Peptides against a protein of PDB entry 5JXT. Designs and how they scored, part 60

Target 1, 319 residues: chain A of PDB entry 5JXT
Amino acid sequence: SLLPKKEINVYIGMSEMQVKWYQKILEKDIDAVNGAGGKRESKTRLLNIVMQLRKCCNHPYLFEGAEPGPPYTTDEHLIYNAGKMVVLDKLLKRIQKQGSRVLIFSQMSRLLDILEDYCVFRGYKYCRIDGSTAHEDRIAAIDEYNKPGSDKFIFLLTTRAGGLGINLTTADIVILYDSDWNPQADLQAMDRAHRIGQTKQVVVYRFVTDNAIEEKVLERAAQKLRLDQLVIQQGRAQVAAKAAANKDELLSMIQHGAEKVFQTKGAFGTMAEKGSQLDDDDIDAILQAGETRTKELNARYEKLGIDDLQKFTSESAYE

## One batch from the design tools (peptide; made by RFdiffusion4, then SolubleMPNN)

Design b2_p14_2_s4 (from b2_p14_2, 7 letters changed)
Fold by OpenDDE base, seed 4:
Structure b2_p14_2_s4 (fold): chain B 319 residues (1-319), chain A 14 residues (1-14)
Amino acid sequence: as target 1 above (319 residues)
Amino acid sequence: MPVVPRYVLRRQAE
């Protein structure tokens, strides 16, 4: 029988470089961030800020001129300048030692480019599929990864490209490096490993930058997922979940953690304390804290009715 | 190993 998947949100602090870039993004559009544009603020501008903040949460080298150089080098700086990379690097060592194989999903093909360089740097054998991957090359990559005795440890995928019904049950670990706005896209990604033919416990690690916009992306996705479930259960097809965030929701998401980011000198959380020097105990602590916060998050939304879940009021989840 | 990351090389080619 297929074991139920274990899902853990992994809450990760920003590196010092991420904090600096996050500040710069907010400062560049400070009037929009402060809501000073009011009704005149374009949804497009807010969506652009959201996109830049999400890029920052993934890796600062997604920005032009962020990478130190020339000369450009593939070195430890690729890891320590992004909190998610620090955690990923330690987690992958553990996963490999356990004899597991891993799918890494991202929304950003440019992040997969960084992850390819990381894989080469660490000597991890990998496959890659994104939205630009030709159909034949996609089949070849899947077959190479799924081959009995495959030496490919990592499969790098864009979440949407991985959603296309492929079977990757030869992996037992799924890392969502970032989250889709649509929780169904992430579920479809997980279901590449969590499917008939899986013989192991599938574990899903969802990376979430702590004290940043990604927490609100996750919350919104969790609300939507619960709403979708309740709508299906109640047969109330008419509850068109407002699929698109409004301006006020986007603004609230942008503002989340912004004050603390402006006040912060250096890195956040475990990244401030240990930086790249995370040990196995630190990873266990991060995973345990993540498991707790995941349970708490789920418990919040399980208690909410349809009407409450339709109100994306950050306030009502804390009352 | 290429000294220049592939993601940098790809951006220079765009």
Scores: peptide ipSAE 0.059, ipTM 0.715, DockQ to the pose 0.556
Fold by OpenDDE base, seed 2:
Parts: structure tokens; C-alpha cells; sequence
Structure b2_p14_2_s4 (fold): chain B 319 residues (1-319), chain A 14 residues (1-14)
């Protein structure tokens, strides 16, 4: 029988470099961030800010002029300049020691480019599929990954490309490096490993930059998922969950943690305390805290009715 | 010469 998947949100502090770039993004559009644009502020402008903040949460080298060089090098700076990379680097070592195989999903093909260089730097054998990958090359990559005795440890995928009904049950670990706005896209990604033919416990690690916009992306996705479930259960087909965030929702998401980011000198959380020198106990603590917060997040939305879930609860923005 | 990361090369080709 297929075991239920375990999903754990992994809350990760920003590196010092991420904090500096996050501040710079907010400062560049400070009037929009402060809501000074009012009704005149473009939804497109807010969406652009959201996208820049999400890039920062993924890796600062997604910005022009962020990468140190010339000369450009593939070295430890690729890891320590992004909180998610620090945690990923430790987690992958553990996963490999356990004899597990891993799918890594991102919304950003440019992040997969960084992850390829990271894989080469660490000596991890990998496959890659994104939106630009030809159909024949997708088949070849899947077959190479799934073959008996495959030496491919990692599969790098864009979430949407991984959603295409493929079977990757030869992996038992799923890392969502970032989250889709649509929780169904992430579920479809998980279902590549969590499907008929899986023999292991599937574990999903969802990376979430703590005290940043990604917490609100996650909350919105959880809210939408619960709403979709209740609508199906109640037969209320007319409650189309508003697929797109409104301007006020986007503004609230941008403002979340912004003050603390502006006040912060250096890194956040475990990144401030340990930097790149996380040990196995630090990783266990992060995973345990993440499991607790995941249960709390789910419990929050499980108690809400359809009418409550249709309202964007801004209340969680001020706590 | 330090090997330029492939992700840097890709971004320079865009």
C-alpha cells in the first residue's frame, strides 16, 4: 500500500546577502511598499516587487551584479549567500547517506541553472527538465533517472514541467525549493514521486524563507487548497477561489516582515547564529520547528469555513 | 583560470 506522504515546511532564514538585496528591493519601490500609491498603484508594479522578493528568497545571484566577480567561480559562496542553499546542502548529504533519491522543484529555471552548478561542485549526478526541454530530451532524462541502478541522485525540475504526468517513483524525497501560487501545481509535482509504484515513505520538504514574502505565498496557497477542498465537499461549484491576488493582498504580502528586514543587520535566524556552519543537530532543529509550524498552519485553515476562507485574513500580517 | 559557472554563461548569452 502507498504510505501517506509527509509534508514539512522548512523555514529558513535569509543570509546577510539576501537581507541586503531584500532591503534594496524594498527601498527601490518604497512608496509602493508603504502603500503611498493608493488606488493609483499599478497591480503590475506590485507583482514585479513580489517577483523580485521571491527571487531574493531563492538566490541573490538571480540579480544582475549580485554575484562576486570577475573572476566568477563555482565555490562555497554559491551556498553560503543563500539560506535555502545552506539548508539544501546539508539536507542532500543526509538524504544521500540514507540511500534516498530526490526531486528538486522550482518555479524558476534560472534557479535550476544555479542548482546545476551546485550539483557539479558537490559531485552530485543529476537530471534536468524545464519548460524549454524538448519532448525527446524529457523522455531521455526520465528514463536515465528511473533506470535500475541509476547513478542519478537528483532530478531538477521546474514545477510546471514536472506536473506533466511523469512517473518518478524511483525518488522518495521531494524538495519544493519554492512554492507555486497554485497549491495544485505543487501537489502535482509531489504526485510524481507519490504514486503507484512507490515503495518508500515519500517526504516532501517545502522551503520557505522565514520573515519574508514566501510565508504569505504559503499561507495563501494553504487557504486556497482548503477552500477548494470545502467547495468540492459541499458541491458549491460557484465558489471559484479568486485565483489572482488583489492589490491589497499583494501589498500586505510585500509588507510582511519588511520592517524587521529593514532593522536587521546581517543574516536571519539560524543563518545569523551559525551561517553556513550548520551541523546535523541544527538541521534536526530546523526540521522539528518546521513540522510544528506546518501542523499549526494546517490546523489554522482546517477550522475555517468557506466564508472565512474567501476573506483574505489580513490579521496574520500584524502579528 | 577559474571555470566560469554555467549559470553565469547562460545569463551572458541571454
Amino acid sequence: as target 1 above (319 residues)
Amino acid sequence: MPVVPRYVLRRQAE
Scores: peptide ipSAE 0.030, ipTM 0.647, DockQ to the pose 0.637
Fold by OpenDDE base, seed 5:
Structure b2_p14_2_s4 (fold): chain B 319 residues (1-319), chain A 14 residues (1-14)
Amino acid sequence: as target 1 above (319 residues)
Amino acid sequence: MPVVPRYVLRRQAE
């Protein structure tokens, strides 16, 4: 029988560079961030801020002028300037040492570009698929990854491109480098490894930038997933989970952790203490804390009914 | 190592 997948949210602090860029994003649109635009504030403007903040949480080099240089070089700065890369770098060493193979999913093809350079820099053999990958190249990449005795350790995928019915049961670890707004897209990504033919315990690591927009993206995704499950179970097909965040929800998400980010002079959370010098004990502590917070998050939404889940989208602005 | 990371080169080609 297929073993249940283990899902762990991995809460990661921002690097010093991420904090600086996160501050700059908020400062650029400070009137919108402070809600000073009121009813006149464009939903498109708020969505743009959210997208920039999510880019920052993934990697600061997604912005022009963030990368040190010229000369531009692939070096350790690619890792230590992003909290998620620091954790990824340590986690991949452990995953490789245990004889596992890993799928890494992101919403951002441009982040996969960074991850390709990282893979080359660390000497990790990889495959890649995104939304621009030709059908033939997609088949070739899957076959190359899945072949008996494949030396490909990592598969890099965009969540949507990877979600399309492929079998990747030759991997047992899934890293969601970021989360989709639609939790079903992430589930479909996990189900590429967690499917008939899997012989190992599938473990899913979901990276979440702590005290930032991504925590609220995760909460909203968890809420939506629970609502979708309850609607299906109750046969209430008409409870369209409000698919798009309203302006107030977007504003609340943007404001989450913003004060603490403005007060921070260096790195954040787990990155403030050790930076890039995380050891195996630090990783174990991060994973343990993540497992606890994951249980707490799930327990919060499991107790809520459909009506509560629909209202909670407004009240989470004040916690 | 390439002098310019491939991800930088890809962005310049967009």
Scores: peptide ipSAE 0.035, ipTM 0.689, DockQ to the pose 0.548; fails the geometry check
Fold by OpenDDE base, seed 3:
Structure b2_p14_2_s4 (fold): chain B 319 residues (1-319), chain A 14 residues (1-14)
Amino acid sequence: as target 1 above (319 residues)
Amino acid sequence: MPVVPRYVLRRQAE
């Protein structure tokens, strides 16, 4: 029988470089961030800020002029300048030692480009699929990954391209490097490993930048998923309609953690204390804290009715 | 190692 998947949110502090770039993004549009534009602020401007903040949470080298050079090098700076890369680098070593194989999903093909260079730098054999991958090349990559005795450790996928009906049950670990606005896209990605033919316990690690916009993206996705489940259970099809965040919701998401980011000199949390020198105990502590916060997050939304889940209340997530 | 990372080269081609 297929074992239930274990899902763990992994809360990761920003690196010093991420904090600096996050500050710069907020400062560039400070009037919009402070809500000073009021009704005149465009939804497009707020969406652009959200997208830049999400890029920063993934990797600062997604910005022009962020990468040190020339000369440009593939070295440890590719890892220590992004909190998610520091945790990924330690976690992949553990996963490999356990004899597991891993799917890594992202919304951003440009992040997969960074992850390819990382894989080459660490000597990890990998496959890749994104939205531009030809159908024949996609089949070839899947077959190469799934073949008996495959030496391919990692599969790099964009969440939407990887969600398209493929079987990757030869992997038992799923890393969501970032989250989709639609929680169903992430579920479809997980279901590539968590499907008939899987023989191992599937574990899903969802990376979430702590004290940043990604916490609010996650909360909104969890709220939507719970609402969708309750609507299906109650047979009330009409409730699904307001999927797009309004201006006030976007502003609240942008403001989340912004004050603490401006006050921070250096990195956040375990990234400030240890940086790239995370050991196995530090990883265990991050995972344990993540399991606890994941249970707490789920328990908050389980208590809410349909009417409460339809209201995006910034306040109710902290009481 | 290439003097320029692949992820930099790809971003310049876009």
Scores: peptide ipSAE 0.037, ipTM 0.671, DockQ to the pose 0.505

Design b2_p14_3_s1 (from b2_p14_3, 8 letters changed)
Fold by OpenDDE base, seed 4:
Structure b2_p14_3_s1 (fold): chain B 319 residues (1-319), chain A 14 residues (1-14)
Amino acid sequence: as target 1 above (319 residues)
Amino acid sequence: STETPRYVLKRAAE
């Protein structure tokens, strides 16, 4: 029988570079961040800020002029300048040592480009699929990954491209490097590994930048998922998914952790304490803290009724 | 063949 998947939110501090770039993004649009634009502030401007902040949470090299160079090199700086990469790097070593195989999902094809360079740098054999991958190349990549005795350890996917009905049950670990605004997209991604034919316990690690906009993205996604579940259970098909995040919701998301980011000199949390020098105990601590916070998050939304869950409706800002 | 990093190539072409 298929074992239930284990889902763990992995809360990750920003690197010093991420903090600097996060500050810079907020400062550039400080009037919008402070809500000074009021009704005149365009939803588009707020969505752009959200997108930039999410890029920062993923990797600062997604911005022009962020990467050291020229010459541009793939080196340890690719890892230590992004908290998620630091955790990923340690986690992948553990996963490999356990004889597991891993799917890594992101919303951002440009992040997959960074992850390819990382895979090459670490000597990880990988496959890649994104939205631009031709159908034949997708089949070839899937077949290469799934073949008996495949030496491909990692599959890099965009969440939406990975959602397209493919079977990747030869992987038992799923890393969501970032979250979709639509929790169903992430579930569909997980279901590439967690389906009939899986023989192992599937574990899903959801990376979440701590004290940043991604916590609010996650909360909104969790709220939507619970709402969807309750609507199905109650047969209330007419609970109109309230429209895309309003301006006030977007502002609240942008403002989340902003004050602390402005006050921070250096990195956040474990990234401030250890930087790239995480050991196995640090990873265990991060995972344990993540498991606790995941349970708390779920318990928060499990107690909410439909009416409370409708106050903050997560429509995809990317429609 | 040493796979040339795609990201590095993209950044070098910018």
Scores: peptide ipSAE 0.059, ipTM 0.693, DockQ to the pose 0.201
Fold by OpenDDE base, seed 5:
Structure b2_p14_3_s1 (fold): chain B 319 residues (1-319), chain A 14 residues (1-14)
Amino acid sequence: as target 1 above (319 residues)
Amino acid sequence: STETPRYVLKRAAE
């Protein structure tokens, strides 16, 4: 029988470099961040800020001129300059030791390029699929990953490309390196490993940058998912959950944690204490804290009715 | 490694 998925949000602090770039993004558009643009501030500008902040949460090298060099090198700096890479690096070592195989999903093909260089640097054998991958090459990559005795440990996928009905039940671990705005896309990604033919407990790790824009992306996705579930259960016509955040919601998301980010000198949260020197006990603590916060997050939305879930209330997470 | 990352090379080719 297929075991239920275990889903854990992994809350990760920014590296020092991420904090500096996050500050720089906010400072560049400080009037928009402070809401000083009022009715004149375009939704497009706010969406661009959100996208830059999400890039920063993924990896600072997604920005031009962020990578140290020349010379440009594949080395430990690729890892320690992004909190998610520090945690990923330790987690993949554990996953490999336990004899698991892993799917890594991202929204950003350019992040997969960084992850390819990381895989080569660590000697991890991998497959890759993104939106630009030809149909024949997708089939070949899937077959190479799924073949009996495959030496491919990692499959790198964009969430949307990986969502397209493929079977990857030869993996038992799923890492969502970032989240889709549509929680159904992430579910579809998880369901590549969690389907008929899976023989292991599927574990899903969702990486979330702590005290940053990604917490609000996660909260919004969780709210939408619960709303979608309740609408289905109640047989109500698809209340088209306002799929796109309004300007005020986007502004609130951008402002979340901004003050603390501006006050922070160096790394933030989990990265401030040990940085790249995380040990196995630190990873266990991060995973345990993540499991607790995941349960708390789910419990908040389980108590809400449809009418409450239709309102993006930043405050309802604290009542 | 002292080699240029492939993700940098990809961006330079765009």
Scores: peptide ipSAE 0.035, ipTM 0.684, DockQ to the pose 0.698
Fold by OpenDDE base, seed 3:
Structure b2_p14_3_s1 (fold): chain B 319 residues (1-319), chain A 14 residues (1-14)
Amino acid sequence: as target 1 above (319 residues)
Amino acid sequence: STETPRYVLKRAAE
């Protein structure tokens, strides 16, 4: 029988470089961040800010001119300049020692490019599929990963490309490096490993930048998922959960943690304390805290009715 | 948006 998947949100602090770039993004559009544009503020402008903040949460080198150089080197700076990379680097060592194999999903093909350079730097053998991968090359990559005795440890996928009905049950670990606005896209990604033919406990690690936009992306995704489940259970026509956030929702998401980010000198949370020197105990603490917060998040939305779930609860970032 | 070259490609262009 297929074991239920374990889903753990992994809350990760920003590196010093991420904090600096996050501040810079907010400062560049400070009038929009402060809501000074009011009803005149473009939804497109707010969406652009959200996308820049999400890029920052993934890796600062996604910005032009952010990478140190020339010369451009593949070195430890690729890891320590992004909180998610620091945690990923430690987690992958553990996963490999356990004899597990891992799918890594992202929304951003350009992040997969960074992850390829990282895999080469660490000597991890990998496969890659994204939206641009030809059909024949996708088949070849899947077959190479799934073959008996495959030396491919990592499969790098864009969430959309990974959603296309492929079987990757030869992996038992799933890392969602970022989250989709549509929780169904992430579920479809997880279901590549969590499917008939899986013999191991599937564990899903969802990376979430703490005290940042990604926490609100996650909350919105959890809310939507619960709403979709309740609508299905009640046999009511899909009240199309408002697919797109309104301006006020986007503004609230942008403002979340912004004050604390502006007050922060250096790195954030565990990244300030340990940086790239995270040990196995630090990872265990992060995973345990993440499991607790995941249960709390799920329990929050499980108690809400359809009418409550249709309202974005803007808990002000200041309460 | 010009895709930032991979690190290997960046080094080869220097």
Scores: peptide ipSAE 0.035, ipTM 0.650, DockQ to the pose 0.098
Fold by OpenDDE base, seed 1:
Structure b2_p14_3_s1 (fold): chain B 319 residues (1-319), chain A 14 residues (1-14)
Amino acid sequence: as target 1 above (319 residues)
Amino acid sequence: STETPRYVLKRAAE
């Protein structure tokens, strides 16, 4: 029988460079961030801020002029300038030593470009599929990854491209480098490894930038997932989960952790203390803390009814 | 490596 998948949110601090770029994004649109635009602030402007903050949480080199150079080099700076890359680098080394194989999902094809250069730099053999990958090349990549005795350790996928019914049960580890607004897209990605033909315990690591917008993206996705489950169970098809955040919800998400980010002169959490010098004990501590917070998050939404789940609780960023 | 990252080269070609 297929074992239940284990899902762990991995909460990761920003690097110093990410903090600087996160501050810069907020400062550029400070009037919108402070809610000074009122009813005149466009939803589009807030959505653009959200997108830039999510890019920052993934990697600062997604911005023009962020990468050090010229000359441009592939070196350790590609890793230590993004908290998620520092954790990924240590986690992949552990996964490889365990004889596991890994799927890495992202919403951003440009992040997969960074991950390709990282894979080459570390000597990891990989496959890649995104939304632009031709059908024949997609089949070839899947077959190469799944073949008996495949030397491909990593499969890089965009979440939506990987969600298209493919079988990747030759991997037992799934890393969600970032989350989709639709929790069903992430579930469909996990189901590439967690399906008939899997012989191992599937473990899913969901990377979440701590004290940043990604915590609110995760909370909203968890809320939606629980609402969808309750609607199905109760037969109340008319309770359309409000698919799109309103302006106040978007503003609350942007404001989450912003004050602490402005007050910070360096990195956050374990990134401030150790940066790229994370050891195996630090990774274990991050995973254990993540497992605890994941249980707490799930327990919060399990107790809520449909009416409560329809309310976006703007817990103010000031509690 | 002193080589220009592919993700930089791709962005410069867009």
Scores: peptide ipSAE 0.056, ipTM 0.695, DockQ to the pose 0.699

Design b2_p14_3_s2 (from b2_p14_3, 7 letters changed)
Fold by OpenDDE base, seed 3:
Structure b2_p14_3_s2 (fold): chain B 319 residues (1-319), chain A 14 residues (1-14)
Amino acid sequence: as target 1 above (319 residues)
Amino acid sequence: SSETPRFILRRKAE
């Protein structure tokens, strides 16, 4: 029988470089961040800020002039300059030692480019599929990954490309390096490993930058998922959750953690305390804290009705 | 090592 997925949100502090770039993104459009544009503020402007903040949460090298150099190298700086990379680097060692194989999903093909360079740097054998991958090359990559005795440890996928009905049950670990705005896209990605033919416990690690916009992306995704479930259960198909955030929702998401980011000198949380020197106990603590916060997040939305789930509750950021 | 940053190198390959 297929075991249920274990899903764990992994809350990760920003590196010092991420904090600096996050501040710079907010400062560049501070009037929009402060809501000074009011009713005249462009939704497109807010969406652009959201996208830059999400890039920062993924890796600062997604920005022009962020990478240190010349000379430009693939080295430890690729890891320690992004909190998610520090956690990923430790987690992958553990996953490999356990004899597991891993799917890594992202929304950003340019992040997969960084992850390819990381895989080469660490000597991890990988496959890749994104939106630009030809159909024949997708089949070849899937077959190479799934073959008996495959030496491919990692499969790098964009969430949308990986969602296309493929079977990757030869992996038992799924890392969502970032989250889709549509929780169904992430579920479809997980279901590449979690399907008929899987023999192991599938574990899903969802990376979430702590005290940043990604917490609000996650909350919105959880809210939408619960709403979608209730709509199906109640037969109320017309209660389509507004798929697109309104201006006030986007502004609230941008503002979340911004004050603390401006006050922070250096890195956040475990990244400030340990940086790249995270050990196995630090990873266990992060995973345990993540499991607790995941249960709390789910419990928050499970008690809400359809009418409550249709409202974006900004208040949950102050309790 | 490169005199060109990764950000630019990867965009030229697209």
Scores: peptide ipSAE 0.404, ipTM 0.885, DockQ to the pose 0.229
Fold by OpenDDE base, seed 4:
Structure b2_p14_3_s2 (fold): chain B 319 residues (1-319), chain A 14 residues (1-14)
Amino acid sequence: as target 1 above (319 residues)
Amino acid sequence: SSETPRFILRRKAE
């Protein structure tokens, strides 16, 4: 029988560089962030801010002029300048020692480019597919990864490219480096490993930048998923979850953690305390805290009815 | 060594 997948949100602090770039993004559009644009603020502008903040949460080198150079190098700076990379780097060492194989999903092909450089730097053998990968090359990459005795440890995928019905049951670990706005896309990604033919316990690690927009992306995705489940269960097909965030929702998401980010000098959380010097105990603590917060998050949404889940009011979840 | 996509993109922008 297929074991239930274990899903853990891994809450990760920003590096000092991420904090600086996050501040810079907010400052550049401070009037929009403060809601001073009112009705005149374009949804497009807010969506652009959201995209830049999500890029920052993934890696600061997704911005022009962020990476130190020339000369451009692949070195430890690729890891320590992004909180997610620091955690990933330690987690992958553990996963490899356990004899597991890992799928890493991202929304951003440019992040996969960084992850390729990282894989080369660490000597991890990998496969890659994204939305631009030719069909033949995709088949070849899947076959190479799934090959009996494959030396490929990592599969790098864009979430949507990985969603296309492929079987990757030769992996037992899934890392969602970032989250899709549509929780079904992430579920479809997980289901590449969590499928008939899987013989191991599938564990899914969802990376979430703490005190940043990604928490609100996750909350919105969890809310939507619960709403979709309740709609299916109740046969109420007419409850079209407002598929797209409105301006006020986007603004609230942008504002989340912004004040604390502006007040912060240096890194956040465990990144401030240890930076790149995370040990195995730190990873265990992060995973344990993540498991707790994951249970709490799920428990919040499980208690909500359809009417509550339709109200994206950040306030009603704290009363 | 096949240069990774990230480096290829940087060299094209220079």
Scores: peptide ipSAE 0.161, ipTM 0.782, DockQ to the pose 0.178; fails the geometry check
Fold by OpenDDE base, seed 1:
Structure b2_p14_3_s2 (fold): chain B 319 residues (1-319), chain A 14 residues (1-14)
Amino acid sequence: as target 1 above (319 residues)
Amino acid sequence: SSETPRFILRRKAE
């Protein structure tokens, strides 16, 4: 029988460069961040801020003029300037030593471009599929990855492109580098490895930038997933339609951790203490803390009924 | 090494 998948949220501090860019994004639209736009503030403007903050959480080089240079190089700076890359770099070394193979999912094809450069820099053999990949090239990449004795360690996928019914059971590790707003898209991504034909325990690592917008994206996705489950169980199909965040919800998400980000002069958490010098014990501590917080998050939403799950808890960043 | 950042290089390939 297929073993249950293990899912762990991995909470990661921002690098110093990410903090600086996160501050810059908030400062650029400070009136919107402070709620000064009131009823006149467009939902589109708030969504744009959320998308820029999510880019920052992924990698600062997703912004023009962020990369240090000239000369522009592929080097260690590609890793240490993003907290997720520092953790990814250590985690991939461990995964490879264990004889596992890994699917890495992102919402952002531009992040996959950075991950390709990283794979080349570290000497990791990889396949790639995104939304622009031709059908024939998708089949070829899947076949190359799945072939017996394949030397391809990593498969890079956009979450939506990877969701299209493909079988990748030759991988046993899934990394969600970022989260979809729709938790079903992430589940469909996990189900590329976690399906009939899998012979190993599938482990899913979900990267979440700590003290940032991504915690609220995760909470919203967890809330929606629980609501969808309860609606299916209770036959109440009408409830699913209210899943889009309103303006006040988006504002609360943008404000989450913003004060602490403005007060911070360097990196966050383990990134401030060790930066790129994370060791195996630091990774174990991050994974253990993540496993605890994952259980707490799940337990919070498992106790809620449909009526409670329909209320967005606008916990202010100041509460 | 390049005099052009990866952000611009990858944008030109689209």
Scores: peptide ipSAE 0.392, ipTM 0.883, DockQ to the pose 0.232
Fold by OpenDDE base, seed 2:
Structure b2_p14_3_s2 (fold): chain B 319 residues (1-319), chain A 14 residues (1-14)
Amino acid sequence: as target 1 above (319 residues)
Amino acid sequence: SSETPRFILRRKAE
């Protein structure tokens, strides 16, 4: 029988470089960040800020002029300049030692480009599929990954590139490097490994930059998922329609953690304490804390009714 | 290796 998947949110502090770039993004449009535009603020302007902040949470090298060089090198700086890469680097070593194989999903093809260079740098054999990958090349990559005795450890995918019907049950670990606004897209990604033919316990690690916009992206996705479940259970199909964040929601998401980002000199959390020198105990602590916070997050939304879940709870913006 | 990372090369080609 297929074992239920385990999903763990992995809360990760920003590197010093990420904090500096996060500050710079907020400062560049400080009037919009401060809500000074009021009702006249463009939703498109706020969506652009959200996109830049999400890029920063993924990797600072997604910005022009962020990369050290010339000369441009693939080295440890690719890892230590992004909190998610530091955790990923340690986690992949553990996953490999366990004889597991891993799917890594992102919303950003440009992040997959960084992850390819990382894989080469660490000597990890990988496959890749994104939105631009031709149908024949997708089949070839899937077959190469799934073949008996495949030496491919990692599959790099954009979350939405894994079309309906792809079976990747030869992997047992799923890393969501970032989250989709639609929780169903992430579920569909997990279901590439969590399908008929899977023989192992599927574990999903969802990376979330702590004290940043990604926490609010996650909360909104969890709220939506619970709402969708209740709507299906109650037969109230009409309620599902508020899919897009409004301007006030976007502003609240942008402002979340912004003050702490401006007050902080250096890295956040475990990244400030240990930097790139995480040990196995540090990873275990991050995973245990993440499991606890994941249970708490789920429990928060499980107690809410449809009417409560339809309201954006601004209350979590002031904590 | 002093080789420019592939992700930098891809972004310069865009």
Scores: peptide ipSAE 0.031, ipTM 0.608, DockQ to the pose 0.606; fails the geometry check

